# Designs tried in a protein design run: peptides against a protein of PDB entry 5EFW. Part 42

Target 1, 141 residues: chain A of PDB entry 5EFW
Amino acid sequence: TTLERIEKNFVITDPRLPDNPIIFASDSFLQLTEYSREEILGRNARFLQGPETDRATVRKIRDAIDNQTEVTVQLINYTKSGKKFWNLFHLQPMRDQKGDVQYFIGVQLDGTEHVRDAAEREGVMLIKKTAENIDEAAKEL

## One batch from the design tools (peptide; aimed at target 1 L3 R95 Y103 E140)

Design b1_p27_5_s3 (made by RFdiffusion4, then SolubleMPNN; from b1_p27_5, 11 letters changed)
Fold by OpenDDE base, seed 3:
Structure b1_p27_5_s3 (fold): chain B 141 residues (1-141), chain A 27 residues (1-27)
Amino acid sequence: as target 1 above (141 residues)
Amino acid sequence: MEEELEELKEKFEKLREEARKKVEESL
């Protein structure tokens, strides 16, 4: 679909279903993570986590979901083959016309290194803008 | 454009339902 072909790494999750499963993934996300669409749909995105993933950072993501707020973090994630990457991750709620949360948008910017300072600011601006674009596109649905 | 949007909506709802079924199977 047009949404799947957006050339950014993102997923849409449904917090109204048990364990906030992935219901949509971009083609780029599948390429990044080395999973098929069938392998990830209906699963919580925690399958990207591994031994070196910081648990305190994961808790920040969980808290944002529980509180229905946005969050931006960097964490180590793993591909299906076990390759590590730094994920600059942004999560935000997608709300309906009444203001109720329907979905979450998760945007990933991958890198070989943890980014700081100017590089981090640029990455954050990029993934936030991407999330807003996805939100606008999805609201048409 | 309207037809394309409707097809996208239907696909999105289908994916949501597939996800729901997978969640149910995991319980």
Scores: peptide ipSAE 0.310, ipTM 0.784, DockQ to the pose 0.726
OpenDDE base, seeds 1, 2, 4, 5: peptide ipSAE 0.051, 0.052, 0.127, 0.299; ipTM 0.609, 0.620, 0.675, 0.790

Design b1_p27_5_s4 (made by RFdiffusion4, then SolubleMPNN; from b1_p27_5, 14 letters changed)
Fold by OpenDDE base, seed 3:
Structure b1_p27_5_s4 (fold): chain B 141 residues (1-141), chain A 27 residues (1-27)
Amino acid sequence: as target 1 above (141 residues)
Amino acid sequence: SKEELEKLKEEFEELLEEARKKVEEEL
């Protein structure tokens, strides 16, 4: 579909379902993580975590979901084959016309190294803009 | 364009509905 072909790494999750599963994943996300769509849909995104994933960072993500707020972090994630990558990750709620949270948008920027300073700021700006574009496309649903 | 955005929104609604149904069937 046109939505799946958006050339950005992103997922949409449904916090109203048990364990906030992924209900949509872009083609780019599948390529990044080396999973098929069938392997991902219906699962919580925690399958990307592994031994070197910082637990405190994961807690920040969990807290943002629980509090229905946005968060931006960098964390180690793993592909299906076990390859590590640094994930500059932005998560934000998608709200309906009433202002209630319906979904979460997760946007990923992958890299071989942790990014800092100007590079980090640039990456954050990019993934936040991507999330806003997705939200704009869906806000009138 | 605005027209393209509207088409994307329609596709998004259909895709989300289908995806949610599939997820619920697996749970």
Scores: peptide ipSAE 0.040, ipTM 0.606, DockQ to the pose 0.333
OpenDDE base, seeds 1, 2, 4, 5: peptide ipSAE 0.029, 0.029, 0.029, 0.030; ipTM 0.596, 0.576, 0.562, 0.597

Design b1_p27_6 (made by RFdiffusion4)
Pose (drawn by RFdiffusion4):
Structure b1_p27_6 (pose): chain A 141 residues (1-141), chain P 27 residues (1-27)
Amino acid sequence: as target 1 above (141 residues)
Amino acid sequence: SRLERLEEQIRETHPEKAERIIEEMLS
């Protein structure tokens, strides 16, 4: 299917289920994070977080979800085995024609450090176009 | 299990599209 043909790291969550769980995770996201589908479907994506994760950054994401809007941030995430990586993360809701939120889309791009300038602009462009591709691929679900 | 509970919650919340959502989730 088209959703499966999207070669990027991403997860989709359902905010209408308690605690906004993951209902779909990309093949690339699972192998990057070393988790399986059986392990993480039904879980909130906060399991990616840990000791060196910036709390105010996590706060910005919580607020954006509460307000049902988009956010782009960078933060430290961990794999299943505990390896650290920087995550250039973009979040956006999918809405129906009446504007009601159906799901959240999250797209991840791994790095070894915080990026800025042109490197950040390129990474943001990649993850925002992917989110639009995901929205278009999942509009009937 | 957590996965079975998620599938049931999807059926309750999305009765018209549930089987299509579960198919994409499990593939």

Design b1_p27_6_s1 (made by RFdiffusion4, then SolubleMPNN; from b1_p27_6, 10 letters changed)
Fold by OpenDDE base, seed 3:
Structure b1_p27_6_s1 (fold): chain B 141 residues (1-141), chain A 27 residues (1-27)
Amino acid sequence: as target 1 above (141 residues)
Amino acid sequence: SMLEKLIELIREKYPEKADEIIKVMLS
């Protein structure tokens, strides 16, 4: 689909289904994580986590989902082959006309290191802007 | 498969729009 061809790393999840599964994933996300679309659709995105993923950071993500709020964090994620990468991750709810949460948009910016200061600020601005663009593109969901 | 289970869940949760969602999801 057009949505999946957006050249950014992102997924859309459905919190109204059991365990908030991924229902859409961009081609870029599949390339980054080394999974096929069939391997990830229907799964909770936690499969990207591994031994060095900070549990406190994961809890921040879970809290944001539970509270239906946005969050931006950096955490270690793993590809299918087990390669580690730093994920500057932004999650935000997608709301309907009434303001009720329908989906979550997750945007990933990968890197080899934990970014700080100006680099982090720029990355955050980028992934937030990306999330807004995806939100607009996904209004048909 | 997990995908088949997801499709079933979508049909149950969104009976009115499931076909549209599934079409977009799989395309």
Scores: peptide ipSAE 0.199, ipTM 0.785, DockQ to the pose 0.746
OpenDDE base, seeds 1, 2, 4, 5: peptide ipSAE 0.077, 0.046, 0.049, 0.079; ipTM 0.667, 0.571, 0.625, 0.671

Design b1_p27_6_s2 (made by RFdiffusion4, then SolubleMPNN; from b1_p27_6, 9 letters changed)
Fold by OpenDDE base, seed 5:
Structure b1_p27_6_s2 (fold): chain B 141 residues (1-141), chain A 27 residues (1-27)
Amino acid sequence: as target 1 above (141 residues)
Amino acid sequence: SMLDELIEQIREKYPEKADEIIELMLS
């Protein structure tokens, strides 16, 4: 689909299903994480976490989902082969016309290091803009 | 499979929108 071909790392999850599973993943996300689409759909995104993933940061993500708010964090994730990468991650709800949360959009910016200062601000701006674009694109489907 | 289970969950949870959602996942 057009949505799948967006050249950004992102997923869409469904918080109304058990354990908020991934229901959509971009091609770029699959390439980044080294998983097939069949391996990802239906799973909670926590499979990307590993030994060095900060648990407090993970809790921030969980809290944002529970509170139906957006959040932006950096955390260590792991590919299928076990390669670590820094994930500048942005999550935000997708709402219907009534304002009810339908899905969550998760956008990932990968890197070899934790980013700070201007680089972080630039990355945050990018992934937030990407999330908004995905939100608009998904509503047109 | 996990995907098959997800599809059934969607059909149950969103009977009016299931086909649209499933098409989004699989297309």
Scores: peptide ipSAE 0.265, ipTM 0.834, DockQ to the pose 0.685
OpenDDE base, seeds 1, 2, 3, 4: peptide ipSAE 0.119, 0.236, 0.228, 0.223; ipTM 0.696, 0.822, 0.815, 0.805; seed 1 fails the geometry check

Design b1_p27_6_s3 (made by RFdiffusion4, then SolubleMPNN; from b1_p27_6, 11 letters changed)
Fold by OpenDDE base, seed 4:
Structure b1_p27_6_s3 (fold): chain B 141 residues (1-141), chain A 27 residues (1-27)
Amino acid sequence: as target 1 above (141 residues)
Amino acid sequence: SMVEELKKQIREKYPEKAEEIIKLMES
């Protein structure tokens, strides 16, 4: 499918279900996080968090979901094996024709370090563009 | 619909667990 052809790290979550679970995960996301699809679907994405994940940053994500807005942050995430990575993370709502939020798109750009300046801007541009591509692809379904 | 397509993808990607996941989506 069109969504499957998007070779980026992303998930789609359903805020209309309890605890906003992941309902779709790209193959790249599974590879990044080292989880199987079985281990991920139906779960809240918080399983990526760990000891060094900044709680204030997590709160920003939660606030964005609650306010139905987009957010871009960097936070420490963990793979299944416990490997840390910096996640340049972009979250935005998918809205229907009436403007109501149906889903959220989460796009992850992984790295070994926190990115800044031009590198950060470039990464943000990439993940936002990816999110838009996913949004458009979903409309074709 | 997007949801139906996602269900299709779930069934294709994980046939063993798909119905349980889909049940959750429909709850």
Scores: peptide ipSAE 0.057, ipTM 0.638, DockQ to the pose 0.079
OpenDDE base, seeds 1, 2, 3, 5: peptide ipSAE 0.048, 0.272, 0.056, 0.033; ipTM 0.644, 0.839, 0.635, 0.614; seed 2 fails the geometry check

Design b1_p27_6_s4 (made by RFdiffusion4, then SolubleMPNN; from b1_p27_6, 8 letters changed)
Fold by OpenDDE base, seed 3:
Structure b1_p27_6_s4 (fold): chain B 141 residues (1-141), chain A 27 residues (1-27)
Amino acid sequence: as target 1 above (141 residues)
Amino acid sequence: SMLEELIELIREKYPEKAEKIIELMLS
C-alpha cells in the first residue's frame, strides 16, 4: 500500500487489542529491524529491546501508552541479527473524531550513537513531523 | 500463527471495519 511505502521507519499499534500489538509496519521499518512483515504483525514492539536497553526509558514508553500521551526518547534496540542501534523514538496516540485514542504511531530514527544537542533537536522535529504525516495518511484505519 | 490470531482478534473487535484493516495489513 501507499502507507507501507512511506520511506520512514514507523509502526502503528492497537492498544485496544491484547498487549498493544503492531498492526502496521512500513517497509523501511522492516529493513531497519531485519524482520519480515509476517514476523512483525501481531507482536508487541518490545521484541526490539535487549540487554542494554535502559529499563527506565522503557518505562517512560509504557507510561505514555497507559496515559495515552506522546513521548520522545532514545534507547538501544536490536535487529533480528542482534545488531544494536540507537533509536530516537517518538510515540503518539492517533485519535478519532471524538478525541478517543484508537492507535499509536511509533516513529524510529536510527543511528550508530546517542545524539545530543542540535542533532537531537533536529531529529526530534523530524520524527514528530513524520508522525503527524502518518496520522493524516492513516485516518482510514 | 500469530498473524492469523491477530486477524481473528481484529475481526472480533472491529466487525464493521476489520476487512479494510486486514487489507491494509496484508497488502
Scores: peptide ipSAE 0.274, ipTM 0.846, DockQ to the pose 0.805
OpenDDE base, seeds 1, 2, 4, 5: peptide ipSAE 0.167, 0.071, 0.038, 0.064; ipTM 0.761, 0.650, 0.581, 0.636

Design b1_p27_7 (made by RFdiffusion4)
Pose (drawn by RFdiffusion4):
Structure b1_p27_7 (pose): chain A 141 residues (1-141), chain P 27 residues (1-27)
Amino acid sequence: as target 1 above (141 residues)
Amino acid sequence: DEEVKEEALRKHEAFREAIPNPNVEPK
């Protein structure tokens, strides 16, 4: 299917279920994070967080979800085995024709450090185009 | 928590098979 043909890291969550769980995770996201589908489907994506994760950054994500809007940030995430990586993360809601939120889309791009300038602009462009591709691929669900 | 996980799995399978939801009205 088209959703499965998207070769990027992403997860899709359902805010209508308690605690906004993951309902779909990309093949690339699972192998990057070392988790399986059986392990993480039904879980909130906060399991990616840990000791060196910036609390104010996580706060900006919580607020954006509460307000039902987009956010782009960078933060430290961990794999299942505990390896650290920087995550250039973009979040956006999928809405129906009336504007009601159906799901949240999250897209991840791994790095070894915080990026800025041109490197950041390129990464943001890649992850925002991917989110639009996901929204278009999942509009009937 | 178990009910939420079962529902998430049903939605996951629906996503994999691209099963339309008749209740969704796209733009």

Design b1_p27_7_s1 (made by RFdiffusion4, then SolubleMPNN; from b1_p27_7, 14 letters changed)
Fold by OpenDDE base, seed 5:
Formats: C-alpha cells, sequence, structure tokens
Structure b1_p27_7_s1 (fold): chain B 141 residues (1-141), chain A 27 residues (1-27)
C-alpha cells in the first residue's frame, strides 16, 4: 500500500509555506474528519477547531511549531458535519540531515472521551511511535 | 491560497512516489 493508505490518522505540514499548510493526509484522517483531500491540502489544520476547543491547548501547539519542538495534547476537534471528538494529538518536527526543519508530522488518536492515566499513557506511546515511523520513512524527502 | 494548494499537491505527489510505507503500529 501507499503511505496515504496506512490506517492511522496523520498529516504532514510544511512550515516553509504560508500558514504551515497540510501537504499530506492519510485516508484515515480524511475519514475521521469527513473532509476530502482536495478540501484540506494547502490549508492550515485549524479548521478542525471549534467553540469548545481549548484556546490554551491550541496555543501550546502554536508554540511548539514556532519553537520547532514536539508537543502532545488532548483537545476537542470537529468534523466537517460538526461532530465533536476528543483528539489525542502529537506533533513533532521532521528534520533533514543538517538538523533543519523540513516538515511537521501530526498524529491524531480520536475518542469519545478525554483519556487519563494508563489509557492516556498508552495512547501517547502509540501516537509517538507512529510519528517516529513516519519520520523514518520520510527522512529522504 | 490556491497557489499554496498547488504547491501542497505537488509535495503530496512527491510523498506518494518517493516515501515508503512506515511500520504500522496497532491502535
Amino acid sequence: as target 1 above (141 residues)
Amino acid sequence: MEEVREKAEEINERFLKSIPNPEVVPA
């Protein structure tokens, strides 16, 4: 299968383009969010945010991008139809051999509730491992 | 925005052609 067919929710963004747009999205991500690939490529991922999305959490994501660091948070996101879901989200930079940031990898684990304790730790381990796998696969780009 | 979208699509195609599948971790 191709990268887009991997059954994980993830996107790749390009911070060197205006407003750090999505440049790649997995099929699973499209299914989760109810958007087509055409609708989201070239756009910033903030379209997933809505009234109940915590602004402080969003700021943590923004700060991580600006500082070129990784971050893991949980936040409320919305599908195209307006359905709310809890997003356990991990973001990390993809760097070239010189250490320069080329892209960001965003991995989403969706759920109906905010996760805590062991469930949260397990989810974090999963999405971080997924991000690392994507990084390894894309390191030549 | 349209110009950015076109660039994103170009890069997306590069990913599809040049990046192998990463190892899938069970959810």
Scores: peptide ipSAE 0.241, ipTM 0.716, DockQ to the pose 0.254
OpenDDE base, seeds 1, 2, 3, 4: peptide ipSAE 0.231, 0.041, 0.145, 0.238; ipTM 0.695, 0.608, 0.616, 0.701

Design b1_p27_7_s2 (made by RFdiffusion4, then SolubleMPNN; from b1_p27_7, 14 letters changed)
Fold by OpenDDE base, seed 5:
Structure b1_p27_7_s2 (fold): chain B 141 residues (1-141), chain A 27 residues (1-27)
Amino acid sequence: as target 1 above (141 residues)
Amino acid sequence: MEEVRKKAEEINERFLKSIPNPEVVPK
């Protein structure tokens, strides 16, 4: 199998390109969001946001990118057809051997509701572990 | 934006060709 066939929702973005565009998306992510790979490569992931997306949460994501740190949040996202879903989202930088940020890894856990307590902790553990595994696999890039 | 898209596609292809699948352990 290839990286794109991993059955997890994730993208990789390139902050060295204008507007930190998506440079990779898993098949699961495309299925979730109802976009084709051609539609999203080269675009900033903000197309997932909509009217009910909390702007303060979006700012947390932007700040994490600017500060080159990780962040975990829950926010409302929208599919291409306009369907809302709750996104438990984790983002972290991918660094080279010198410690410089090369990419960002974004992992999404979708749901019909905002998760709390044990369910949230479990989801966070899962998406963080997924991000770490992707980071390790992509070190050779 | 078009040039950015092309660059993204190029990098995407690099991933497909050179990056192994990560192990994902459900928790």
Scores: peptide ipSAE 0.295, ipTM 0.760, DockQ to the pose 0.257
OpenDDE base, seeds 1, 2, 3, 4: peptide ipSAE 0.056, 0.039, 0.169, 0.205; ipTM 0.608, 0.582, 0.605, 0.675; seed 2 fails the geometry check

Design b1_p27_7_s3 (made by RFdiffusion4, then SolubleMPNN; from b1_p27_7, 14 letters changed)
Fold by OpenDDE base, seed 1:
Structure b1_p27_7_s3 (fold): chain B 141 residues (1-141), chain A 27 residues (1-27)
Amino acid sequence: as target 1 above (141 residues)
Amino acid sequence: MEKVREKALELNERFLKSIPNPEVVPE
């Protein structure tokens, strides 16, 4: 099997390409967002944002990319049909042997509600672990 | 935009060929 068959919501993006586009998406991510792989490859993931997406939270994501650091946030995202969901989102850089950023990993945990306290901590641990697993798998490149 | 999409598709294929899924149990 391949990365896209991992039963987690995630994407890989390439900051070396214009506008840091998605270069890989899991099947679960496509199912969650209601997009096809053809619709999203080569695009920036901002198409998931909408009217109720907090712009300050989006800026935190942008800052993490610019600074080549990891970030974990919760934000409202929208499916292709316009359905809202809460996205517990973790982003971290993938680095080569020299320490240079090659890609970013984005992992999404979806829910109908904003999660807090113990539930949030549990979700964060899960998505961070998932990101590390993806990072290790991607070292084969 | 089209060039970016083409490059993304290329990279997608590289991932498919080179990176196995360690988390799925074979059917």
Scores: peptide ipSAE 0.434, ipTM 0.768, DockQ to the pose 0.253
OpenDDE base, seeds 2, 3, 4, 5: peptide ipSAE 0.339, 0.413, 0.244, 0.377; ipTM 0.742, 0.755, 0.681, 0.759; seeds 2, 3 fail the geometry check

Design b1_p27_7_s4 (made by RFdiffusion4, then SolubleMPNN; from b1_p27_7, 15 letters changed)
Fold by OpenDDE base, seed 4:
Structure b1_p27_7_s4 (fold): chain B 141 residues (1-141), chain A 27 residues (1-27)
Amino acid sequence: as target 1 above (141 residues)
Amino acid sequence: MEEVRKKAEELYERFLKSIPDPNVVPA
């Protein structure tokens, strides 16, 4: 299916550092965005935004970070070469044993089109599941 | 900015040691 061809990728950010920089990026994410790991680590993920990125959607992401909540949105992002893609994006906090937010997990599904209906539901389920897997894998951090 | 990047890289290395597969996490 079309969904099966969508690559899974993710980043982890550290809101305890200035400007919530990326501290981890999967190889798939690097491939998607056309950046090297060195170009990404230590930077806020806003470099993926561009002219057609909906600012209201960006604000939703920012609000989720500030409020330490999860959010799922679709937004236009740009690769290093300037290629546009629709990013079905899920963000959720990674909490420590005390319940305090340590990191944020960002999972992306890339596509050439904005997804709706069943495709969107499937994508959301997938990225949320991926986020949970990442959270579980990184719980010892 | 350099300090932030350096700190991020340190955390990245720590993270790599904490997960079996640093490339991707299957779902």
Scores: peptide ipSAE 0.086, ipTM 0.624, DockQ to the pose 0.259
OpenDDE base, seeds 1, 2, 3, 5: peptide ipSAE 0.072, 0.138, 0.055, 0.204; ipTM 0.606, 0.622, 0.611, 0.684; seeds 1, 2, 5 fail the geometry check

Design b1_p27_8 (made by RFdiffusion4)
Pose (drawn by RFdiffusion4):
Structure b1_p27_8 (pose): chain A 141 residues (1-141), chain P 27 residues (1-27)
Amino acid sequence: as target 1 above (141 residues)
Amino acid sequence: LDSIREQFEEVREKVEKEKGPAAPVPK
């Protein structure tokens, strides 16, 4: 299917279920994070966080979800085995024609450090186009 | 999308069994 043909890291969650769980995770996201589908479907994506994760950054994500809007941030995430990576992360809701939120889309891009300037602009462009592709691929669900 | 739709419903049923029924997102 088209959703499966999207070669990027992403997860989709359902905010209408308690604690906003993951209902779909990309093949690339699972192999990057070393988790399986059985392990993480039904879980909130906060399991990616740990000791060196910036708390105010996590706060900005919580607030954006509460307000039902988009957010782009960078933060430290961990794989299943505990390896550290920087995550250039973009979040956006999918809405129906009346504007009601159906799902959240999250797109991840791994790095070894915080990026800025042109490197950040390029990464943001990649993850925002991917989110639009995901929204278009999942509009009937 | 049928396979993806089925996956979404399986995850929905699993979560409702563990935590309770779904609710609409407030505006």

Design b1_p27_8_s1 (made by RFdiffusion4, then SolubleMPNN; from b1_p27_8, 9 letters changed)
Fold by OpenDDE base, seed 4:
Structure b1_p27_8_s1 (fold): chain B 141 residues (1-141), chain A 27 residues (1-27)
Amino acid sequence: as target 1 above (141 residues)
Amino acid sequence: MEELKKLIEEVREKVEKEKGPAKPVPK
């Protein structure tokens, strides 16, 4: 499976570039966020944050990046038009065979609602599995 | 995949041009 064939909401970022920008965004992600690919590529994903985005949750994401670890959170994000949505988000580093971080993979659950309990657990499993699929597909990069 | 690689490289070039060069990821 190639990256372009994965029909899920996801981005790939490059931590070697200034401010860890998005270097790939899936079509579904663009549809979800209402941005064009041109508007997204080369930017840090923080543009999705807004007034009601929880700062502590954002810090968890930042800490995961800084520590090169995975994290799964739910946070309020905003579309281009300013529409709020709940983003069940999983982030993990993509490492090479040497163990060095090459990219970060960010996966967002389908839908815009806050999920809890069994639905959340199911969503988490799904986006984590998706991240692994992306990791495998991106090895050629 | 080759087309995708090209696209990603274009993004990298754009970012480096506009924001500065790539640097090693801290270990």
Scores: peptide ipSAE 0.523, ipTM 0.891, DockQ to the pose 0.816
OpenDDE base, seeds 1, 2, 3, 5: peptide ipSAE 0.508, 0.520, 0.517, 0.501; ipTM 0.886, 0.890, 0.890, 0.886

Design b1_p27_8_s2 (made by RFdiffusion4, then SolubleMPNN; from b1_p27_8, 9 letters changed)
Fold by OpenDDE base, seed 4:
Structure b1_p27_8_s2 (fold): chain B 141 residues (1-141), chain A 27 residues (1-27)
Amino acid sequence: as target 1 above (141 residues)
Amino acid sequence: MEELRKLIEEVRKKVEKEKGPAKPVPK
């Protein structure tokens, strides 16, 4: 399966480029966020944040990037039109054969509602599995 | 996949042109 065929909400970012910009976004991600591909490619994903986005949660994401670790959080994001949605988000580094970080993979659960308990656990499992699929599919990049 | 690689490369070129060169991954 190629990256283009993965019908999930996800982005790939390049931490070697200034500000760790998005270098790939799935069609579903664009639909979710209401942005065009041209509008988001080359930008840091922080444009999804807004007034009600919890800054501590954002810091967790930043820490994970800085520490080259994975993180799973749920935070308020905003579409282009300003619609709020709860983003169950999983981020993990994609490492090369040498173990060096090559990209970051960000996966967002389908839906816009805050999920809890069993639903959250299921969502986390799903987006983590998706991230692994993306990792495998992106190895050829 | 080749087209995807080209697209990604174009993004990289654009970013580097507009924002500066690539650097080692921060640790």
Scores: peptide ipSAE 0.535, ipTM 0.894, DockQ to the pose 0.774
OpenDDE base, seeds 1, 2, 3, 5: peptide ipSAE 0.476, 0.506, 0.424, 0.484; ipTM 0.873, 0.884, 0.859, 0.880

Design b1_p27_8_s3 (made by RFdiffusion4, then SolubleMPNN; from b1_p27_8, 13 letters changed)
Fold by OpenDDE base, seed 5:
Structure b1_p27_8_s3 (fold): chain B 141 residues (1-141), chain A 27 residues (1-27)
Amino acid sequence: as target 1 above (141 residues)
Amino acid sequence: MEELKELIEEVRRAVEARLGPARPVPK
């Protein structure tokens, strides 16, 4: 699809299904994480976590989902081969016209370093704008 | 847009078949 070919790392999850599984992933996300589409569709995104992933940061993500709010964090994630990367991650709910949550949009910016200061602000701006673009593209779902 | 909708529905059907029916989103 056109959305799959967007050169951004993102997923869409469905909180109305058991364990809030991934129902859509961009090609870039698959390339980043080294998984096939068949391997990740229908699974919760926690498979990206590993030994050095900060559990307090993971709890912030879980709390945002439970509270149906957006959140932006940086955390260590792992590829299928076990390679670590810093993930500047933004999550926000996608709501229908009645205001009910339909999906969550997750956008990832990968890097070898923890992003700070002006670079972090610029990265946050980018992934938030990407999330808004995905939201608009998925309004007719 | 329509193509994406179809893809999402196919995935949802497959997930529901494996994991169970959809449920209300927690408040």
Scores: peptide ipSAE 0.199, ipTM 0.756, DockQ to the pose 0.723
OpenDDE base, seeds 1, 2, 3, 4: peptide ipSAE 0.164, 0.111, 0.082, 0.163; ipTM 0.737, 0.680, 0.665, 0.743

Design b1_p27_8_s4 (made by RFdiffusion4, then SolubleMPNN; from b1_p27_8, 9 letters changed)
Fold by OpenDDE base, seed 2:
Structure b1_p27_8_s4 (fold): chain B 141 residues (1-141), chain A 27 residues (1-27)
Amino acid sequence: as target 1 above (141 residues)
Amino acid sequence: LEEVKKLIEEVREAVEKEKGPAKPVPK
């Protein structure tokens, strides 16, 4: 499909479903995060967060989902194996013809090996919270 | 950001084709 041909790190979430779950994940995203598609689909993206994910950054993501706005943040995320990486994350809503949010699109630009302190943990938490918010927003669609 | 924007547009187009019409939130 057209989506499958996009060779970038991204996910699509459905805010109309409970907890704004991931409904599509690119192959690159799976490779980045070390998860299988089966492990990710239907889940909120908060599983990428960990101890060093900045919670304030996660709150920004959640706020963006709740407010149905876009946001760009950098936060610490974790792979399945527990490897930390910096995630430059962009999130934005997609609206239908009626103006209602239908999906959220999350894009991960870079995942560099970097272990940072509490600020990174907040960022990861923000991404997870944002993913959660996107999931919640998808429920409205 | 330009790379991100380009990717978003590509994803948007793909979503519109496969999942029905959708539009990004205006900036």
Scores: peptide ipSAE 0.139, ipTM 0.634, DockQ to the pose 0.045
OpenDDE base, seeds 1, 3, 4, 5: peptide ipSAE 0.065, 0.027, 0.068, 0.042; ipTM 0.621, 0.578, 0.563, 0.594; seeds 4, 5 fail the geometry check

## One batch from the design tools (peptide; aimed at target 1 I12)

Design b1_p28_1 (made by RFdiffusion4)
Pose (drawn by RFdiffusion4):
Structure b1_p28_1 (pose): chain A 141 residues (1-141), chain P 28 residues (1-28)
Amino acid sequence: as target 1 above (141 residues)
Amino acid sequence: AALNLDRAKTYPKLPPAPTFKEVIDRLK
């Protein structure tokens, strides 16, 4: 299917279920994070977080979800085995024709450090185009 | 380069994922 042909890291969550769980995770995301589908479907994506994760950054994400809007941030995430990576993360809701939120889309791009300038602009462009591709691929679900 | 712009393209495909409906129904 088209959703499965999207070669990027991403997860999709359902805010209408308690605690906004993951209902779909990309093949690339699973292998990057070393988790399986059985392990993480039904879980909130906060499991990616840990000791060196910036709490104010997590707060911006919480607020953006509460307000049902987009957010782009960078933060430290961990794989299943505990390896650290920087995550250039973009979040956006999918809405129906009346504007009601159906799902959240999250797209991840791994790095070894915080990026800025042209490197950040390119990474943001990639992850925002991918989110639009996901939205278009999942509009009937 | 700090970012891995093409890393996601290097991963092999896995078996097909469950549908949204199947995952939602299981969770309910």

